# Designs tried in a protein design run: peptides against a protein of PDB entry 5A53. Part 199

Target 1, 230 residues: chain A of PDB entry 5A53
Amino acid sequence: LVENVKQALFIPGQSCNKNLHDIMVDLSALKKPDMKRFNRKNDIHPFEDMSPLEFFSEKNDCSLMVLMTSSKKRKNNMTFIRTFGYKIYDMIELMVADNFKLLSDFKKLTFTVGLKPMFTFQGAAFDTHPVYKQIKSLFLDFFRGESTDLQDVAGLQHVISMTIQGDFQDGEPLPNVLFRVYKLKSYKSDQGGKRLPRIELVEIGPRLDFKIGRIHTPSPDMVTEAHKKP

## One batch from the design tools (peptide; made by RFdiffusion4, then SolubleMPNN)

Design b2_p25_6_s2 (from b2_p25_6, 12 letters changed)
Fold by OpenDDE base, seed 4:
Structure b2_p25_6_s2 (fold): chain B 230 residues (1-230), chain A 25 residues (1-25)
Amino acid sequence: as target 1 above (230 residues)
Amino acid sequence: MFYRPVDPEDYAEELEAEEAFLSLK
C-alpha cells in the first residue's frame, strides 16, 4: 500500500513572534512541496480545545500540523499535532531553546526540494522511552516524504539528525532533543587503488534544541484503528 | 484518505540502510 505523502500545516498562534515565525519558515522549507502555512494568527489552545485543529486538518487535508506559540511558561513552543481521520491522534510541545540557528546562519548550499532526507537517531531512549518513541515516530512521519521502492540511498542529499542530550534516570526531567540538518558531500578518495567514497556532512540548518513540554497520547482504541492495515 | 501514523518499526530497514551508508565514512 503506497500512501500519499502527508501534508503539513504550519499555524501561527496568537502569541507567535518574529523569531517563531522565522523558525517556522525555515523548518517548513524542509517539508516543501508538501507544506501549507497560514498567514494570519489563530487563537488556538490545543490542550484546552482540540476542535479548531481537527477543523483545519479536514479543511486543508493535512494530517500533520505545527502550532507556533510563545509564553513565559512555554517560550518558543512548537506544538506538533498528528491527526488520523481528521481527529487528533497525538500532540507534543517542543520548545525551541534560545540558541537556535536559522538557515541564514549557515552557508547556502544547493538543495533539491522534495528529496527525502536520511534520518539518524542518537540515544537509546528513542527505542525504549514512550516520549522519545513518540518523537521518533513523529519526525519520521513528518519528513519521510515519498516512499521510494528503490532504496536509492546513494541519491539522498541530506540528513536529519536527532540526538537526546545526555543520559537521564526515572523521575528526572527529560533531556532536550537536538535537531540538526546536514548535507552530504561525497569525495572520491584517491587512496591506493580502491576509491572508497568519503562522505562529509555539512550542517545546513536550521539548528533547534527542543525542550519537551506537554503531551497528548491517543486512546488505545484510536491506536488500534490507526494501525489497521486495509 | 486516512493517513496512518508511522510505526518506526516499519521504517527500521530503511533506517538501517541509511545508517550503513553513513557509516561508510
Scores: peptide ipSAE 0.408, ipTM 0.883, DockQ to the pose 0.729; fails the geometry check
Fold by OpenDDE base, seed 5:
Structure b2_p25_6_s2 (fold): chain B 230 residues (1-230), chain A 25 residues (1-25)
Amino acid sequence: as target 1 above (230 residues)
Amino acid sequence: MFYRPVDPEDYAEELEAEEAFLSLK
């Protein structure tokens, strides 16, 4: 069974402000055309009651959702939600640090909407630590788009880079995840008569440093069901 | 529709190919 491209729904919470709105617009641009967004604020508290999100997931046929909220304790908070069968699978709060940059802060470059990004994950914990494994899964799920053959890699235009900010030990606060987006520029370098393609990465934004907040994980039974191959 | 969450292991080969293409170490 080939699944359709997953659709994302961006939801302004009651405490959504201009900065979060701008971040939402820029991040959702990377998900076009497979993105919907609400224009009105919704009073949703996913860690208290998940039922409104399940309703929105089903009504809009979106298995990916992002709730935009902000408070003193959880400033610039993006709650990423995934559903399976329109039921909550997992949730994670990712708070955007104040040093964020919008697309308007970078040089505007030509971009093809709907083309799949390449990914890079820097940090061993993305493969070993349960929280960072969830983040890796989430962002792959969120932005992968259509499945491409390995032969089509040369046609890809941009890279989503995620980096764990430093090392950490057990019991320490989890380091931030640095989210960066680059456009690939290919130059023909003439070195000694052999034109080797030189690849340069140019940052295009947005630039987001994510602080990890609260997490909801699926039950073991839900994990088993969600990973069943048809 | 039932959308399955991504297993990162299913993308290992793709990620390796992308990293090789980008010459990212």
Scores: peptide ipSAE 0.450, ipTM 0.891, DockQ to the pose 0.680
Fold by OpenDDE base, seed 1:
Structure b2_p25_6_s2 (fold): chain B 230 residues (1-230), chain A 25 residues (1-25)
Amino acid sequence: as target 1 above (230 residues)
Amino acid sequence: MFYRPVDPEDYAEELEAEEAFLSLK
């Protein structure tokens, strides 16, 4: 069953500022053409009342949402929301550290809109820790686009890299997730008579370090329903 | 339309192929 490409809705919260707006624009550019943005600020507090998000999900037919808010406690906060059947499935707060870089901070490179990115997840916890598993699932959901059976990997132009910043033990604060975007430059390398494709990665932005905040997880029943294959 | 959350296990083979491709540096 080929599902339609999931649409993302970017929502400026009441506390959205210029920096968050710029981050929103740059991150959402990676989701084009499957992205919508609200031009008006909306007073939404997902962890207090999820109903407005469910309403927006249904009204805009977007199963992915990002709420942009900023406060003293949660600066540069991107709340990522997924819905199933227009009901909240999961939510996670990812706060952008102040060291962020925008697309304008990098060399402008030609980019084809709509091509699927490659993904790299660096850190064992992406496969073992429930929070990082959720993050992995979330970002795959956001950017995978159309499922291609035969990915001609050679036709892909860019890589989204997500790295867990350092090791951690149980009970310690969760390390940040480093979000990086690279463009692939391929050239034929003639090494030892074998033409091996040589790949260079050039960072194109945005550069975001995500601090993990609050999380909402689905009920076991909702998980079962959401993962039912027809 | 009901959009299903991604199961990372469904993408394991794809991610491995991408990683292998990127390791050819």
Scores: peptide ipSAE 0.440, ipTM 0.896, DockQ to the pose 0.824; fails the geometry check
Fold by OpenDDE base, seed 3:
Structure b2_p25_6_s2 (fold): chain B 230 residues (1-230), chain A 25 residues (1-25)
Amino acid sequence: as target 1 above (230 residues)
Amino acid sequence: MFYRPVDPEDYAEELEAEEAFLSLK
């Protein structure tokens, strides 16, 4: 069953500022052509009332949403939301650290819009810890694009890299997730008669360090329904 | 249309292939 590409909706909250707007523009550029952005600020508080987001999901046919808000307690906060049947499935707050870099901070490289990214997840917790498993699922879901079963890995042009910043123990604060984007450059090296293909990764941005905030998880019943293959 | 959330386990083989590709070159 070939599923349609999931569409993403980027929503500036009432407290959205210039920095968040710029981050929104750059991150959403990676989701083109399967992305919509609101131009107006919306007064949405998803952990208090989820109904406005469900409304937007249905009206825009977007199962992926990102709400941009900022406060003293939750600075540069990107709330990632997924819906199933236009109802909230899960939510996670990812706050962008002040050391972020925009696309304009890197060398402008052309790439084909709509090609599927490669993914790298660095850190064992992406496979074992519930929160990081959710993050892995979320970003795979968000940026997968068109599943072309037939595209040779050699045809892929960029990599989304996610790294857990250090080790942690139970009861400790969860380390940040480092979000990086690279373009692949393939070179034929003529060193010593054996042409070994060399791949170089060039960072293209944006560069985002995510601090993990509040999380909403689906009910067991919703999980069961969402994973049913028709 | 029902949009099912991604199960990372369904992509394990693909991710392993991508990681292998990136590590060998």
Scores: peptide ipSAE 0.450, ipTM 0.898, DockQ to the pose 0.735

Design b2_p25_6_s3 (from b2_p25_6, 13 letters changed)
Fold by OpenDDE base, seed 3:
Structure b2_p25_6_s3 (fold): chain B 230 residues (1-230), chain A 25 residues (1-25)
Amino acid sequence: as target 1 above (230 residues)
Amino acid sequence: MFYRPVDPEDYAEELAAEEAFLSLK
């Protein structure tokens, strides 16, 4: 059974400011048409009480949520939430660094709404470290869209690139994750009678550097139930 | 409807195909 495309709900928190709102708009544009946004601020503190988010998940039929908050301690904070059966599965705080770029900072290019992105993950820790494995899972889940056959890869238009900013050792603070979006330009190069496809990547935005904050992980029992194939 | 979280291992082949395609630079 092919599962339906997961819907995302973007929620401005009480402390949501203009910058976070703009980031929310631009990031959510990549999730169209499978995205909803609240226009009103909601006073939600997910690490204190998760019940409001579970309520919103069920009422809006969204298994993906993003809460936009900002404080002195957690500036430009995007809390990514996933639900299973409308109960909280996992949460992660990703704080956007001040050097972010919006879509308006890049040359506007034609974009087909609804096409699945390609993904690139740079850094071995995406496959070995629990936190970065969760981030990889989250972003694959968030932006996957409709499943395409492997033969249709050439028809995809854009790439979401995620890079761990440098190496780290046990006990050190976790490096930021660099989020970048590129559009593919395909050229037919005729070199020596052999037509080799040449691909160029053009950054289209947004550009976000994520600092990792608090994390909520599911119980082992919930993991087992959530990955159980019917 | 139950929305199952993604297991990255289930997408390893797809990611490999995408990487191979993007390496044709």
Scores: peptide ipSAE 0.469, ipTM 0.903, DockQ to the pose 0.779; fails the geometry check
Fold by OpenDDE base, seed 1:
Structure b2_p25_6_s3 (fold): chain B 230 residues (1-230), chain A 25 residues (1-25)
Amino acid sequence: as target 1 above (230 residues)
Amino acid sequence: MFYRPVDPEDYAEELAAEEAFLSLK
């Protein structure tokens, strides 16, 4: 089944400020054209009551949502929500560290809207640890775009890089996830008769360091239903 | 419409190809 491209809804919470708004704008630009943004603040507390998000998911036909909130305890908090059948599947709080960079902080480069990004995940925990597995799944889901089997890797223009900041052991606080976006510059290098493409990566932003907060995981039954291949 | 969460395993081959491409410095 070729599923339609998943739409993302960006929701400013009641505590959304200018910085969060700017982050929202820049991150959502990577999801164009499959993105909606609310202009008004909404008083939503997803870990207390999920029903408003389910309502918005259904009303806007968005299976991806991002709630922008900020408090002393959870500064610059982006709550990423996925729905299945317009019911909450999972949620994760990702708090943006103060060292963030916006698109305006980088040299403006020509960017084609709608092309699928390449992804790189740095850190073994993305494949083994349940929280980082969820993050990997989430971001792949968020930026999948049109699955054109035909897009030769050579036609892709940008890379989303996600890196776990350091090693950790069981029981330790989970390291931040470093979110970076790069544009590919391809050069034809004639090295010894083998045209190996030389690629250069240029950071284009935004630059976000995510601190992991609260998580909601689906029930085993919901997992089974959500992954049923028709 | 029911949108299914991504299974990272479905992307393993694609990710491997992308990583291989990006490793060509």
Scores: peptide ipSAE 0.460, ipTM 0.901, DockQ to the pose 0.857; fails the geometry check
Fold by OpenDDE base, seed 4:
Structure b2_p25_6_s3 (fold): chain B 230 residues (1-230), chain A 25 residues (1-25)
Amino acid sequence: as target 1 above (230 residues)
Amino acid sequence: MFYRPVDPEDYAEELAAEEAFLSLK
């Protein structure tokens, strides 16, 4: 059974500010049409009480959620939440650095709503380190949409690129994850009588550098249930 | 409906195809 495309719910927290709202709008645009947004602020503290998020997951049939909050300790914080059976599966705080760029900061390009992105993950830790494995899983889950067995890769229009900012050793603070979005431009180059396809990537935004915050991981029992293939 | 979390290994082939396509720059 092919599962339906996962729906995302974007929730402004009580401390959501204009910058976070703008980031929310731009990031959620990449998830259209499979996205809902709340218009009102909600006083939610997911690491203290997860029950409100489980309620929203079930009520809105959204297995993906993003909570937008900001404080002195956790500025521009996007808490990404996944649910399984409308219960919290995992959570991760990703704080947006001040150097962010919005879609309006880039040249406007034509974009087909609903077309799934290509992905690139730069950094060995995405395959080896548990936190970066979770991030890789999360963003694939969030944006990939429907898996088609007969995917024409040549028909895809944009790339989500995620890069670990530098190398790190055990015990060091985890480097930021650089989130970038590019549109693919294909050109026919006539070199030597053979038309070689030339591909160029143009950044379209948003541009987000994520600082990693608090993490909630699923219980072993929940992992077992969530990974059961029918 | 139960939505299962993505296993990145299930997308390894697709990601490899995309990377190959993007490398033909």
Scores: peptide ipSAE 0.479, ipTM 0.903, DockQ to the pose 0.797; fails the geometry check
Fold by OpenDDE base, seed 5:
Formats: structure tokens, sequence, C-alpha cells
Structure b2_p25_6_s3 (fold): chain B 230 residues (1-230), chain A 25 residues (1-25)
């Protein structure tokens, strides 16, 4: 079953500031053309009342949402929300560390809008730990776009890299997730025989280190329903 | 419309191909 490309809605919360706005603009640029942004701040508290988000999901036909808020306790907080049937499926708070870099901090390179990224996930926990599995699922869902079996990997232009910052043990705080975006530069090596394409990765931004915050997980019944293949 | 959440296992082969491609540095 080929599903339509999921649309993302970026929502500035009441506490959205200039930094979060800039981060929102840059991150949403990677989701073009399949994104919408609200221009006005909205007073939404998703962990208290999810109803406004479900309303926005349905009205805008967006199954992906990002709420931008900031407080002393949760600075530069991006709440990522997914809906199924316009009902909240899952939520996760990802707080951007102060060392972030915007697209303007990198060399401007040409970019084809709408071309899907390649992904790389560094850290065993992305496959074993429930929280990092959710993050992996979320970002794949957010940026993968159209799943075509025939997409020539050689035609892809950029890589989204996600890395778990260090090892951790049970009961320890979860390490940050390092979000990086690279553009591929292919050089034909003229070395006499087998032209092995040399691939260079050039960072293009944004650069975001995510601290993991609060999480909402779906009920078992909702999981079963959401993963039913017709 | 009902948009299903991604199962990372459905992308395992694609991710492996991408990683293999990126390893050809």
Amino acid sequence: as target 1 above (230 residues)
Amino acid sequence: MFYRPVDPEDYAEELAAEEAFLSLK
C-alpha cells in the first residue's frame, strides 16, 4: 500500500522565541514541499490537553506536528507529535542544546527540494531501546517521504545522520541525539582502472543536539490498529 | 486519511543499502 507523503505542521507555541523560530524555519526547509507553518503563536500544552493538536491535525490534514516552546525547565523544546486517524499516536520532547547551528552558519549549496534523504543511525540503542526506537521511527516517518523501491540511491543528494552521544547504562539519563545533515559530493577518481566514486560529505545544517524530554506512547490497542496492513 | 506510523523494520533493507553506499568512501 502506497500512502501519500505525510505532511508536517510546525506550530509556534506561546513561549516560542527567535531562536526556536529560526530552528523551525531551517528544520522545516528539509520537509519542503510537504510542510505547513503557523505564523501566529498558539497556547498549546500537549501533555495537559492533546485536543487542540488533534484538531489541528484534522483541519490541516497533517499527521506530523512539531510544537515549538521554551521555558527554564525545557529550553528550546521541540515536541514532535504523530497522529493516526487524527488522534494522537505518540509524542516526544526534544530540546535543542545551545550549541545549535543554523543553515546560515554553513556554506550555501544547491539543494533539490523534495528529494528524500538518506539516513544513518549511529548507536545500538536505536534498535534495542524503546525511546531511541521511537526516535528512529519518528525521524524516518518525518523525512523519508515517498517510499519507492526503485529509487536509485545514487540519485540521492543528502544524508540525515543521527548519533547517540555516548554509551549509557540502565537507570542513567538518556544521552543526547546528535542531528546532522550532509550533502553528498561525488568525485570521479581518475585513478587508472576502477573508477571508485569518492563520496565526500559536506555538512549543510542545521546542526542540532537533542536532549530527550517527556514521552507519550500509544495504547496497545492503538498500536495494533495503526500497524494493521489492509 | 489514516497515516500509519513507520516501522523501522520496513526500512531495514533500504537503510542497509544507504549505509553500504555511504561506506564506499
Scores: peptide ipSAE 0.466, ipTM 0.902, DockQ to the pose 0.811

Design b2_p25_6_s4 (from b2_p25_6, 13 letters changed)
Fold by OpenDDE base, seed 3:
Structure b2_p25_6_s4 (fold): chain B 230 residues (1-230), chain A 25 residues (1-25)
Amino acid sequence: as target 1 above (230 residues)
Amino acid sequence: MMYRPVDPADYAEELAAEEAFLSLK
């Protein structure tokens, strides 16, 4: 069964500001055409009451949601939500650091809308630590788009790079995740009689450093149901 | 639609292929 592309819904919260709005616009542009945005602010507090998000998920047929809020304690907060059967599966707060760059801060390059990205995850914790495993799963789920064959890798145009900012030990605060987007330029080079492809990466934005906040994890029963193969 | 969450293990081969491709700098 070919899975349908998951749709994302971007929701400005009541405390959404201009910076968060701009970040929302730029990040959501990477999800086109499989993205919806609300223009009106909504007073949603997902860690207190998840019902409004479940309602929006079902009404808009979006299994991916991002809530944009900002407070003194949680500045530039993007709450990423996934639903399964229009019920909350998991949530994670990712706060954008003040050093963010928008698409307008980079040179404009031609971009094919709807073409899926390549991914790179830098840091062993993406495969071993439960929080970073969730982040890896989330971003793969969020931006994967249409499934392509392994042979089509050469036709892909851009890379989403996620890096854990440094090493950490148990009990220490979790390092930030560095989100970067690059356009791929491929060249044919003849070196030593072998035609080797040469690849150059050009950053296109947005540039976001995510501080990890609150997390909601699914129940064991929901995990079992969600991963059942038909 | 059920919209199952991604299992990163299901994409291990694809990610490895992408990484191999991107290593050709």
Scores: peptide ipSAE 0.525, ipTM 0.919, DockQ to the pose 0.779; fails the geometry check
Fold by OpenDDE base, seed 1:
Structure b2_p25_6_s4 (fold): chain B 230 residues (1-230), chain A 25 residues (1-25)
Amino acid sequence: as target 1 above (230 residues)
Amino acid sequence: MMYRPVDPADYAEELAAEEAFLSLK
């Protein structure tokens, strides 16, 4: 079943500041043209009451939402929300560390709007640990909700790289997830008489280190229903 | 429209192909 491209809604919370606004603008640029942004701040507390988000999901036909809030306890907090049937499916708080870089901090490069990114997930936990599995699912859903033909891979222009910052054991705090975006530069190199494509990656931004916060997971029944193939 | 969440398992082959392509550094 080919579904329509999922739309993302970016929502400034009441505590949204300039830094979060700038991060929102730059991150949402990667989702163009399938992105909406609210210009007004909204007083939403998703872990206390999810009803306003469900309302916005339905009203705007957006199954992806990002709430931008900041407090002393949760600075530069991006709450990523997914809905299924306009009901909350899952939520995760990802707090942006202070060392973030905006698109303006990198060399301006030509970028084709609407092309899907390649993805790389670095860290075994993306496939084994429930939280990182959710993050992997979320970002795939957010930026690449449709499958592409394997033959088209060489035509893609940029890579979203997600890396778990270090190893961890059970009971330890979850390491940050490093979000990086690269543009591909392809060169023809003559190596040993075979023209092998040489690929260089140039970071284009934004650069975000995500600290993991609170998580809401769907019920087993909702998971079963959401993954039913019609 | 009912949008279904992505199952990463459905993208395993695609991701592997991308990683292989990116390894041609």
Scores: peptide ipSAE 0.511, ipTM 0.915, DockQ to the pose 0.793
Fold by OpenDDE base, seed 2:
Structure b2_p25_6_s4 (fold): chain B 230 residues (1-230), chain A 25 residues (1-25)
Amino acid sequence: as target 1 above (230 residues)
Amino acid sequence: MMYRPVDPADYAEELAAEEAFLSLK
């Protein structure tokens, strides 16, 4: 099934600051052209009332949303929201640590807008732990773009890398997720007649360490409906 | 249009292909 590319809406909250704005700009650049941004701050508290987000989802035809807020308790908070049928499917707060790097902190490299990234997920919990499974699903959903059956992997230019920062046990705070973006450099190795492509990764930014905050999960009924294949 | 949330299982083959490609160091 060829599904339309999901559109993302970036929403500055009332408490959005300059850092979050810059992060928003840089992260949303990876989602171009399938991205909208609000220029005005909106007083939205999704864990108190989700209805404004559902309204924005429907009005803007965006099944992906990111709310940018910052408080003492939740500094540099990016709330990622997905909707199904313009109803909230899931939400997760990902707070950007202070050690973030913007695109301007890296060497500017040519980038083709609209090409989908490759993904790498480092950490077993991405496949086993519910929260990290949600994060994996979310970021795949957010950046995968148009799925074509014939993927020319060789034509892909950049990698989104997500790494769970260390091991953890049950009951411990969930480790941060390290978000990194790399550009692929392919070199033809002239060693011995077999041109094996050698690939190098160059970090291009942004660099974000996500601290996991509050989560909203869909009802079992909504999960069933959302995963129904036509 | 109904946008369905991604199931990572649906991308397992693609991710495997990407990992294989990236492993060509």
Scores: peptide ipSAE 0.528, ipTM 0.919, DockQ to the pose 0.762; fails the geometry check
Fold by OpenDDE base, seed 4:
Structure b2_p25_6_s4 (fold): chain B 230 residues (1-230), chain A 25 residues (1-25)
Amino acid sequence: as target 1 above (230 residues)
Amino acid sequence: MMYRPVDPADYAEELAAEEAFLSLK
């Protein structure tokens, strides 16, 4: 069963500001054409009441949502939400640090709209720690696009890189996740008579450092139901 | 339509292929 590409809905919250709007525009550009944006602010508090998000998921047929809010305690907060059967599956707050860079801060390098990204995850915790495992799952889900044959990897043009900022021990605050986007440049290098393809990565933006906030995890029953293969 | 959350294990082969490709520097 080939599932349709998941659609993302970007929602400005009541406290959405210009910076968050710009970040929203640039991040959502990576999800085109499978993206919708609301133009009006919505008063949504997902950790208090999830019902409005479930309503928007169903009404817009979007299983991926991003809520843009900002406060003194949670500045530049992007709440990533996934739904299963239009019910909340999981949520995570990712606050963008002030050192962010927009697409306009980089040299304009065009990539093919709708082409699936490659992914790199740097840090062992992406495979072992429950929070970082959720982040890995979320971003794979968010930017997966169409299922491509393994033979088509050579046709991919951009890379989404996610890095855990440093080591941490149990009981310590969770390090930030560094979000970076690169365009691939392939060169034919003549080394020793064998043309080995040389690949260079050029950062294209946006550049986002995510501080981890509040998390909602699915019930064990919902996990079991969501992962049932028909 | 019912959209299922991604299991990262289902992407292990794709990620490995991508990493192999990117390592060809």
Scores: peptide ipSAE 0.522, ipTM 0.915, DockQ to the pose 0.787; fails the geometry check

